# Ledger of designs, part 23: peptides against a protein of PDB entry 4GXB

Target 1, 277 residues: chain A of PDB entry 4GXB
Amino acid sequence: VPTEEVSLEVLLSNGQKVLVNVLTSDQTEDVLEAVAAKLDLPDDLIGYFSLFLVREKEDGAFSFVRKLQEFELPYVSVTSLRSQEYKIVLRKSYWDSAYDDDVMENRVGLNLLYAQTVSDIERGWILVTKEQHRQLKSLQEKVSKKEFLRLAQTLRHYGYLRFDACVADFPEKDCPVVVSAGNSELSLQLRLPGQQLREGSFRVTRMRCWRVTSSVPLPSGSTSSPGRGRGEVRLELAFEYLMSKDRLQWVTITSPQAIMMSICLQSMVDELMVKKS

## One batch from the design tools (peptide; aimed at target 1 W210 V212 S214 L235)

Design b2_p15_5 (made by RFdiffusion4)
Pose (drawn by RFdiffusion4):
Structure b2_p15_5 (pose): chain A 263 residues (1-190, 198-221, 229-277), chain P 15 residues (1-15)
Amino acid sequence: VPTEEVSLEVLLSNGQKVLVNVLTSDQTEDVLEAVAAKLDLPDDLIGYFSLFLVREKEDGAFSFVRKLQEFELPYVSVTSLRSQEYKIVLRKSYWDSAYDDDVMENRVGLNLLYAQTVSDIERGWILVTKEQHRQLKSLQEKVSKKEFLRLAQTLRHYGYLRFDACVADFPEKDCPVVVSAGNSELSLQLREGSFRVTRMRCWRVTSSVPLPSGGRGEVRLELAFEYLMSKDRLQWVTITSPQAIMMSICLQSMVDELMVKKS
Amino acid sequence: SLHLLSYTENPAFES
C-alpha cells in the first residue's frame, strides 16, 4: 500500500471513538502506540492491550473476527473489507485477572478496564441475573471505578470473551450453544460444559471451500479440540462457528499466557 | 468436505 497519512477510528469495547492519524503502511504496534498516545496510556501498559477487528451488529454489539497480528496493517485490514460494519477495537488482551492489578495502578488503565467491564455486563458477556444487573447499575453510580471493578472481578465470566451463538457436537450432534473463552478454558452453554485448555492436546480449524451466496461466498468453519475426557481417553469436540479462527486465537493466547507464567 | 486451515499442538497439555 502506498504510504499516506489517514484518519483511523478505533473504538473502545463500549463503542467510544478514538480518532488517530496514522499511516496506511503503519503496522499493528504503530497504530496501538498512536491510540495509547491519544488516550495518555503509559508506554509500559501498552502490552496489556491489543487491537481487534470486529463486526459491529445493528444493536452496537461486537462480533470479534480476529486479534490483529504484528505484521498486519490495521488501516488496510479494515478498509479492504469495503464495509462500514467492520471496526477496529481496543480491548485488554490478557486472561488472568491478576494482571488487572498492574493496569489499575494507572488512571487511564483503570478507566479502560472500567469501560469494557461496564460494556461486558451490558452485553451479557458477564453473567448476572436481572436483579443483580439492577443492583450493579446502581452500585455503578454509588461506588468508585476501582470499587466497581473489584466487585466485577468476582462476577461469573469476568474476563471471558463471548462468541456469537453457534452449534457444537457436545453433548449431542448439532447442539445450539454459546461459547465463551476465559480463565484458561472454553465454556459451552447448551446445561454447561467447561473444557480446560490444559486438557486439550491440540485443536484444528477447518473450512469448506467457498460456496455461492445463499456478492459474498460462504464457508462452513469448524474448530475442533482433542480433549482428555478421562485417563487415557481423548475425545474430539467440534464447534461449528464463523468465528472458529477467533476461538483458535483465544485458545492459543490462553495457552501462551499459561506458558509465560510457567516460565 | 472440510480442509485443514491450521493445526496446533498444545505445549501446556497435561496427561

Design b2_p15_5_s1 (made by RFdiffusion4, then SolubleMPNN; from b2_p15_5, 8 letters changed)
Fold by OpenDDE base, seed 3:
Structure b2_p15_5_s1 (fold): chain B 277 residues (1-277), chain A 15 residues (1-15)
Amino acid sequence: as target 1 above (277 residues)
Amino acid sequence: PLYLVAEFENPVFEA
């Protein structure tokens, strides 16, 4: 791609548009720096955020595709998909809420976390009770961002990334599940027919390994899920989990977001490694 | 056909 100056749109979690003038040849970090500059985010806080490629759904929700890698050219990465559904999103890229303290010290950082958190709650990524929702709304009305975040930090799935509904082979084969990644775990939420909502928590520290696989389904007369065309690539994330002492079991998630799930796992692992060092 | 795209060992695995 020839080097040209272009206007690139980067979205915040709440859908706010940040327009930056960049070169088509600018790498991910260059674009991130441009976004930071546009937002007046200090340089020392840039590392707490990343750029993600997402697909915007009809309802405005984001389906995370992947994190943009350092070597990538964000302009090319998004435009090459030739669909307006694909967007670049700025989001925090750490898992431990303790890092919020660093980010919240800055007005811009605080605003970013606040906007993200509000959005995550609105999208149901963060789970709230009725009372908690009332409290959050009150704080939002008061525009008490710090207090809002402090309350939010205590909520279930705070800081999690929620994926689109998919299928897992746990606890039973072909179980519809909603996967969320955060707090050094994968949470698998499922509702079996006639049963209450169940959650399987899979801590990263109990995963021996994981893998991403791709397959092309053979044209079997089996009912393709209504949205999958014949011959659509099926992605799977599988992880080997320590279920009990000396008992490892593979858990497989079938999802178009398997790559993103793997990225999340790696990111959580990386963060844990940093903490252990 | 199944293709292995990537496999990752977990360095923070606690046995």
Scores: peptide ipSAE 0.553, ipTM 0.926, DockQ to the pose 0.790
OpenDDE base, seeds 1, 2, 4, 5: peptide ipSAE 0.551, 0.553, 0.553, 0.551; ipTM 0.926, 0.926, 0.927, 0.923

Design b2_p15_5_s2 (made by RFdiffusion4, then SolubleMPNN; from b2_p15_5, 6 letters changed)
Fold by OpenDDE base, seed 3:
Structure b2_p15_5_s2 (fold): chain B 277 residues (1-277), chain A 15 residues (1-15)
Amino acid sequence: as target 1 above (277 residues)
Amino acid sequence: SLHLVGEFENPVFEA
């Protein structure tokens, strides 16, 4: 790609647009720095954020595709998809809420976390009770960003990334699930027929390994689930989980976001490694 | 056909 100056749109979690002038040859870090500069985010806080490739749904929700890697060219990565639904999003890239303290010390950092958290609540990524929602709204009305975040940090699935509805083979084959990644776990929410919502929590520390696979389903006869075109690539994330003492079991998630899930796992592992060092 | 995209061992696995 020829090196040219271009205007690149980067979205915040709340859909706020940040326009940056970059080169088509600028790598992810260069673009991130440009975004930080545009936002007046200090350099020492840049590392707490990453750029993500997402697909914007019709309702404005983001389906996370992957984290942009350091060697990537964000302009090329997004434009090569030739679809306006693909966006670049700035989001915090750490899992431990303790790091919020560092980010919140800066006004811009605080604003970014606040905007993200508001969005995550609105999207149902963070789970709230009616009373908690009332409290959050009150704090939002008062623009008490720090207090808002402190309350939010106590909420279920704070800091989690929620994925699109998908399928797992646990606890039963072809079980519809909603996967969320955060707090060093994968949370699988499922509702079996006639049952209450259940959650399976799979802690990263109990995963021996994981894998991502791709397959092209052979046109087998009958069960064309309506909407999966013939020849669509099926992505799966499988992890081997320590269910009990000396009992490992594979759990497989079938999802177009399997790669993103794997990235989340790796990221959580990396963060845990840093804490252990 | 099934293709392995990647397999990752977990260094923080607690047996």
Scores: peptide ipSAE 0.533, ipTM 0.926, DockQ to the pose 0.799
OpenDDE base, seeds 1, 2, 4, 5: peptide ipSAE 0.531, 0.533, 0.532, 0.532; ipTM 0.926, 0.926, 0.926, 0.926

Design b2_p15_5_s3 (made by RFdiffusion4, then SolubleMPNN; from b2_p15_5, 8 letters changed)
Fold by OpenDDE base, seed 4:
Structure b2_p15_5_s3 (fold): chain B 277 residues (1-277), chain A 15 residues (1-15)
Amino acid sequence: as target 1 above (277 residues)
Amino acid sequence: PLYLVAEFENPVFEP
């Protein structure tokens, strides 16, 4: 792609549009800096955020595809998909809520976290009780952003990324699940027929390894589920988990977002490594 | 066919 000046749209979690003028040859960090400058986010806070490639659903929700890597050209990465449903989103890229303290000290950082958190609650990524929802609504009406965030930090799945409904082989084969990543874990929410909602927590520290695989279903005539066309690529995330003392078991999640899940795992691992250093 | 795209060992694994 020839080096040209272009207008690039970057969305916040709440759908707010940030238009930046960048070069087609600008790498992820260059674009991130441009977005930060447009928002008046100070340089020392840029590292707390990342750019993500997402697919915007009909309801305006974002399905995270992957984190843009440092060597990527965001303009090329998004435009090469030739679909308007794909967007670039700015989101915080750390997991430990303790880092919120650093970001919240700045007005722009505070606003970004607030907007993200409001959106995550509205989308059901953060789980709230009725009473908590009432309290949050009151704080939102008062525009008390700091207090709102402090309350939100105590909520279940605060800081998690929620994925689209998918399938896992745990606890049973072909279980429909909703996966969320955060707090150094993968949370699998599932509802088996006739059963209550259950949540399985898989802590990263108990994962020996994980892998992403791609497969093409064999054209087996009769057993093809009618909905998946012959030849569709199936992505899977599998991790080997320490279920009990000296007992490792593979858990496999079948999801188009398997790559994003793996990125989240790596990111959580990286953050844990920093804390241990 | 199954293709291994990537495998990651976890350095923070605690056995």
Scores: peptide ipSAE 0.555, ipTM 0.930, DockQ to the pose 0.769
OpenDDE base, seeds 1, 2, 3, 5: peptide ipSAE 0.554, 0.554, 0.555, 0.552; ipTM 0.929, 0.929, 0.928, 0.923

Design b2_p15_5_s4 (made by RFdiffusion4, then SolubleMPNN; from b2_p15_5, 8 letters changed)
Fold by OpenDDE base, seed 2:
Structure b2_p15_5_s4 (fold): chain B 277 residues (1-277), chain A 15 residues (1-15)
Amino acid sequence: as target 1 above (277 residues)
Amino acid sequence: ELLLVAEFENPVFEA
């Protein structure tokens, strides 16, 4: 691709557009720095954020595809998909809420965390009771961003990334589940017919390993689910989990977001390693 | 048909 100056749109979690002038040859860090400069985010806080490739759904929700890697050219990565539904999103890239303290010290950092948190609550990524919702709304009306975040930090699935509904083989084969990643775990929420909502929590420290597989289903004659076109790639995330003492069991999630789930696992592992060091 | 496999060992695994 010839090196040209282009206008690139980067979205915040709430859908706010940040337009930056970059070169088509600018790498992920270059674009991230340009976004930071546009937002007046200080250089020492850039490392707390990353650029993600997402697919914007019809309702405006984001389906996270993957984190942009350092060697990538964000302009090329997004435009090569030849679909306007793909966007680049800026989001915080750490899991431990303790790092919020560093980010919140800066006005721009505070605003970014606030906007992300509001969006995550509105999208149902952060789980709130009616009373908690009322408290959050009150704080939002007062524009008390710091207090809002402090309350939000106590909420279930604060800082989690929620994935699209998918399928897992736990607790039963072909269970519809909603997966969320955060707090060094994968949370699998499921509601079986006639049953209450159940959650399986899988801590990263109890995962011996994980894998991502890409496969093409063989045309087996029988249950063509009408909606899956012939030849669609099936992505799976599988992890080997310590269920009990000396008992390892594989859990498999079938999802188009399996790569993103794996990226989240690696990112959580990396953060845990830093804390142990 | 399996097209790609990426496997990751977890260094923070606690047995």
Scores: peptide ipSAE 0.556, ipTM 0.926, DockQ to the pose 0.720
OpenDDE base, seeds 1, 3, 4, 5: peptide ipSAE 0.555, 0.554, 0.555, 0.554; ipTM 0.925, 0.924, 0.925, 0.924; seed 1 fails the geometry check

Design b2_p15_6 (made by RFdiffusion4)
Pose (drawn by RFdiffusion4):
Structure b2_p15_6 (pose): chain A 263 residues (1-190, 198-221, 229-277), chain P 15 residues (1-15)
Amino acid sequence: VPTEEVSLEVLLSNGQKVLVNVLTSDQTEDVLEAVAAKLDLPDDLIGYFSLFLVREKEDGAFSFVRKLQEFELPYVSVTSLRSQEYKIVLRKSYWDSAYDDDVMENRVGLNLLYAQTVSDIERGWILVTKEQHRQLKSLQEKVSKKEFLRLAQTLRHYGYLRFDACVADFPEKDCPVVVSAGNSELSLQLREGSFRVTRMRCWRVTSSVPLPSGGRGEVRLELAFEYLMSKDRLQWVTITSPQAIMMSICLQSMVDELMVKKS
Amino acid sequence: SMHLLSFTDNPAFES
């Protein structure tokens, strides 16, 4: 892509706009640094956040497509799709909430975690009852951002990434499920199954050839993981999802974080 | 017919 200065909108998890001037040839880290500079996020906290390509739904919710890799050009990644529904999003990119402690030591880092947690509750990524949700919106007005986040860290599925509803062959073939990734596991809500990353020997991402539109082709995508169900018993679990690649990225990210910790 | 996009071995696997 010829080098040219352009304006790029990067959204926070709650949809707040962050406008940055970048080059069409800037890579993911360059764009991330420009967003961090605009937000006044310290350099030493940039590594706790990443940029994601998402599809914004009619209701404003985001369906995550992929985490942008180091070699990618974010301006090109989003513009090449030729659709205003696709957005670049900044979100925390680690899994263990112990890292929240490092981020919350800075006012901007705390503000970012607070903003995405509020959005996570509003969009049902964090699981609360109708009554609890009522209480939380109230506590939100009455408590500091820090206190609100400490409470949120104890809520069900805090720190998880939620995927669009899809199907899986667990427990039975073609079961409708909601899949979420977090806390070193995949959660399948059918009843529920919890599949630990450390019990997955491997996982595979498969696709059908592109098919005519039922001007975009369609592809059937699957994420299958080989799971150690019990001693010396491995079983494949298959999820059929247009977000199979994002799920695979989350599994790799969670495995990588476990290994960094182990080291 | 299905075609492999990626395959990943898990280095954190625990048998």

Design b2_p15_6_s1 (made by RFdiffusion4, then SolubleMPNN; from b2_p15_6, 10 letters changed; failed a check: a repeat of another design)
Amino acid sequence: PLYLVAEFENPVFEA

Design b2_p15_6_s2 (made by RFdiffusion4, then SolubleMPNN; from b2_p15_6, 10 letters changed)
Fold by OpenDDE base, seed 3:
Structure b2_p15_6_s2 (fold): chain B 277 residues (1-277), chain A 15 residues (1-15)
Amino acid sequence: as target 1 above (277 residues)
Amino acid sequence: PLYLVGEFENPVFEA
């Protein structure tokens, strides 16, 4: 791609558009720095955020496709998909809420976390009770961002990334589940017919390994979701989990977001490694 | 056909 100056749109979690002038040859970090500069985010806080490729759904929600890697050219990565549904989103890229303290010390960082958190709550990524929702709304009305975040940090699935509904083979084969990644775990929420909502928590520290696989379903496969055309690639994330003492079991998640799930796992692992060092 | 996209060992695995 010829090196040219272009205007690139980067979205915040709340859909706010940040336009940056970058080169087509600018790598992910270059673009991230440009976004940070545009937002007046200090350089020392840039590392707490990343650029993600997402697909914007009809309702305006984001389906995370993958994290943009360092070697990528964000302009090329998004434009090559030739669909306006794909966007680049700025989001925090750490899992431990303790790092919020560092980010919140800066006005811009605080605003970013606030906007993200509001969006995550609105999208149902963060689970709230009616009472909590009322409290959050009150704080939002007061524009008390710090207090809002402090309350939000206590909420279930704060800091989690929620994926689109998919299928897992746990606890039973072909179980519809909603997967969320955060707090060094994968949370699998499921509701079996006639049963209450159940959650399986899979801590990263109990995963021996994981893998991402791609397969092409045979035409005879009846399990194509009604919306999947013939021949759609099936992505799976499988992880080997320590269910009990000396008992490892594979758990497989079938999802178009399997790659993103794997990226989340790696990211959580990386963060844990940093903490152990 | 099944293709392995990636396999990852977990260095923070606690046995």
Scores: peptide ipSAE 0.532, ipTM 0.928, DockQ to the pose 0.788
OpenDDE base, seeds 1, 2, 4, 5: peptide ipSAE 0.530, 0.531, 0.532, 0.532; ipTM 0.927, 0.928, 0.928, 0.928

Design b2_p15_6_s3 (made by RFdiffusion4, then SolubleMPNN; from b2_p15_6, 10 letters changed)
Fold by OpenDDE base, seed 1:
Structure b2_p15_6_s3 (fold): chain B 277 residues (1-277), chain A 15 residues (1-15)
Amino acid sequence: as target 1 above (277 residues)
Amino acid sequence: ELLLVAEHENPVFEA
């Protein structure tokens, strides 16, 4: 690709647009630095954030596709998809809420975390009770960003990434689930007909390994699940989980976001490794 | 056809 100066749009979690002038040859870090500069985010805080490729849904929600890698050219990565649905999003890239303390000390960092958290609550990624919601709204009205975040940090699924509804083979085959990644786990939420909401928590420390697979289903004549067209690529995330003492079992999630789920797992593993060092 | 895209061993696995 010829090196040219271009305007690149990067979105915040709340959909706020940040326009940066970059080169088509600028790598992920270069673009991230440009975004940081535009926001007046200090250099020492850049490492707490990453650029993500997302698909914007009709309702304005983001379906995370993957984290942009260091060697990538964000302009090329997003434009090569030839769809305006694909966006680049800035989001925090750590899992431990303790790192919020470092980011919150800076006005811009605080604003970014606040905007992200508000958005995550509005999208239902962070789970709140009615009373908690009232408290959060009160703090939002007062623009008490620090207090808002402190309360939010105590909430269920704070800091999690929520994925689109998908299918797992747990607890039974072809079970519709909503997967969320955070706090060194995958949370699988399901509601079976006539049953209460159930959650399976799969801690990363109990995963021996995981894998991403891609398959093209053979045109099997009979059970066409109505929604998947013939010949569509099926992505799966499978992990081998220690269910009980000396009992490993594979759990498989079928999702177009399997790659992103794997990236989350690796990222959580990496963070845990840093903490152990 | 099944293609293995990536496999990861977990270094923080606790048996």
Scores: peptide ipSAE 0.577, ipTM 0.930, DockQ to the pose 0.795
OpenDDE base, seeds 2, 3, 4, 5: peptide ipSAE 0.576, 0.577, 0.576, 0.576; ipTM 0.927, 0.929, 0.928, 0.928

Design b2_p15_6_s4 (made by RFdiffusion4, then SolubleMPNN; from b2_p15_6, 10 letters changed)
Fold by OpenDDE base, seed 2:
Structure b2_p15_6_s4 (fold): chain B 277 residues (1-277), chain A 15 residues (1-15)
Amino acid sequence: as target 1 above (277 residues)
Amino acid sequence: PLYLVAEHENPVFEA
């Protein structure tokens, strides 16, 4: 691609548009710096955020595809998909809420975390009781961003990334699940017919390894669900989990977001490694 | 056919 100056749209978690003028040859960090400059985010806080490729759903929700890598050209990465559904999103890229303290010291950082958190609550990524919701709304009405975040930090699945509904082989084969990544775990929520909502928590520290696999389903003559077009690639995330003492078991998640799930796992592992050093 | 895209050993695994 020839080097040209272009206008690139980057979205915040709440859908706010940030337009930046960049070169088509600008790498992920260059674009991130441009976004930071546009937002007046200090240089020392840039590292707390990343650019993500997402697919915008009809309802405006984001399906995270992957984190943009350092060597990528964000303009090329998004435009090469030739679909307006794909967007670049700025989001915080750490898991430990302790890092919020660093980000919240700056007005722009505070605003970014606030906007993200509001959006995550509105999307149901952060789980709230009726009473908690009332408290959050009260704080939002008062525009008390710091207090809002402090309350939000105590909520279930604060800082988690929620994925689209998918399928897992746990606790049973072909179970419909909603996966969320955060707090050094994968949370699998499922509701079997006639049963209450169940959650499986899989801590990263109990995962021996994980893998992403791609497969093309053989045309099995069985009328699988009409919505999967012939030849769709099936992505799976599998991890080997320590269920009990000396008992490892593989858990497999079938999801088009398997790559993103793996990226989250690696990111959580990396953060844990930093804390242990 | 199954293709391995990536496999990761976990350095923070606690046995």
Scores: peptide ipSAE 0.572, ipTM 0.930, DockQ to the pose 0.804
OpenDDE base, seeds 1, 3, 4, 5: peptide ipSAE 0.572, 0.571, 0.572, 0.571; ipTM 0.931, 0.929, 0.930, 0.930

Design b2_p15_7 (made by RFdiffusion4)
Pose (drawn by RFdiffusion4):
Structure b2_p15_7 (pose): chain A 263 residues (1-190, 198-221, 229-277), chain P 15 residues (1-15)
Amino acid sequence: VPTEEVSLEVLLSNGQKVLVNVLTSDQTEDVLEAVAAKLDLPDDLIGYFSLFLVREKEDGAFSFVRKLQEFELPYVSVTSLRSQEYKIVLRKSYWDSAYDDDVMENRVGLNLLYAQTVSDIERGWILVTKEQHRQLKSLQEKVSKKEFLRLAQTLRHYGYLRFDACVADFPEKDCPVVVSAGNSELSLQLREGSFRVTRMRCWRVTSSVPLPSGGRGEVRLELAFEYLMSKDRLQWVTITSPQAIMMSICLQSMVDELMVKKS
Amino acid sequence: LELHELSHHDNPAFL
């Protein structure tokens, strides 16, 4: 891509706009640094956040497509799709909530975690009852951002990433499920199954050839993981999802974080 | 439909 200065909108998890001037040839880290500079996020906290390509739904929710890799050009990644529904999003990119402590030491870092947690509750990524949700919106007005986040860290599925509803062959073939990734596991809500990353020997992403539109082709995508169900018993679990690659990225990210910790 | 592998990943944190 010829080098040219352009304006790029990067959204926070709640949809707040962050406008940055970047080059068409800037890579992911360059764009991330420009976003951090605009938000006044310290350099030493940039590594706790990443940029994601998402599809914004009619209701404003985001369906995560992929985390942008180091070699990617974010301006090109989003513009090449030729659709205003696709957005670049900044979101925390670690899994263990112990890292929240490092981020919350800074006012901007705290503000970012607060904003995405409020959105996570509003969009049902964090699981609460109708009554609890009512209480939370109230506590939100009455408590500091820090106190609100400490409470949110104890809520069901805090720190998880939620995927569009899809199907899986667990427990039975073609079961409708909601899949979420977090806390070193995949959660399948059918009833529920919890599949620990440390019990996955491997996982595979497969795709059909592109098919005529039922001007965009369609692909059937699957994410299958080989799971140690019990001693010396491995069983494949298959998820059929247009977000199979994002799920694979989350599994790799969670495995990588476990290994960094182990080291 | 036939499915073709896009990627395969061995888990170094396995067990």

Design b2_p15_7_s1 (made by RFdiffusion4, then SolubleMPNN; from b2_p15_7, 8 letters changed)
Fold by OpenDDE base, seed 3:
Structure b2_p15_7_s1 (fold): chain B 277 residues (1-277), chain A 15 residues (1-15)
Amino acid sequence: as target 1 above (277 residues)
Amino acid sequence: LELHVVAEFENPVFQ
């Protein structure tokens, strides 16, 4: 792509549009810096955020596709998909809520975390009770952003990324699940017929390894479920998990977001490595 | 079904 000045739209978690003037040749960090500058986010806080490629659903929800890599050209990455459904989103890119303290010290950082958290609650990514919801709404009405975040930090799945409904082979084959990544784990929520909601927690520290695989369905004469086009690549995330002492078991998640799940795992691992150093 | 490994990662923080 020829180097040209372009206007690039970057969304915040709440759907707020940030328009930045960048070069088509600007890499991810360059675009991130431009977004930060536009928001008046200080340079020392830029590292707490990343740019993500997402698909915006009809309801306005974001399906995270992947984190934009350092070598990527965000303008090219999003425009090459030739679909208006794809967006670039700015989101915090750390997992430990302790880092919120650093970000919250700055007004802009606080606003970003607040907007993200509000959105995550509204989208059901953060799980809230009725009473908690009432408290959050009260704080939101008062625009008490710090207090709002402090309460939110105590909530189930705070800081998690929620994925689209998918399928896993745990606890049984072909189980419909909702996967969320956060707090150094993958959470698998499932409801089997006639059963209560169950959650499996898979801590990253108990994953020996993981892999992403792609497969092409054989032309089986079986009626592909309505909506899977003939020839859609099936993506899977599989991880080998220490279920008990000296007992490793593979868990496989079938999801078009398998790549994003893997990115989350790597990101959580990286953060844990930094903390151990 | 042709299965292709796209990426594989060993976990350095495995305990």
Scores: peptide ipSAE 0.512, ipTM 0.916, DockQ to the pose 0.786
OpenDDE base, seeds 1, 2, 4, 5: peptide ipSAE 0.509, 0.510, 0.510, 0.509; ipTM 0.915, 0.915, 0.916, 0.914

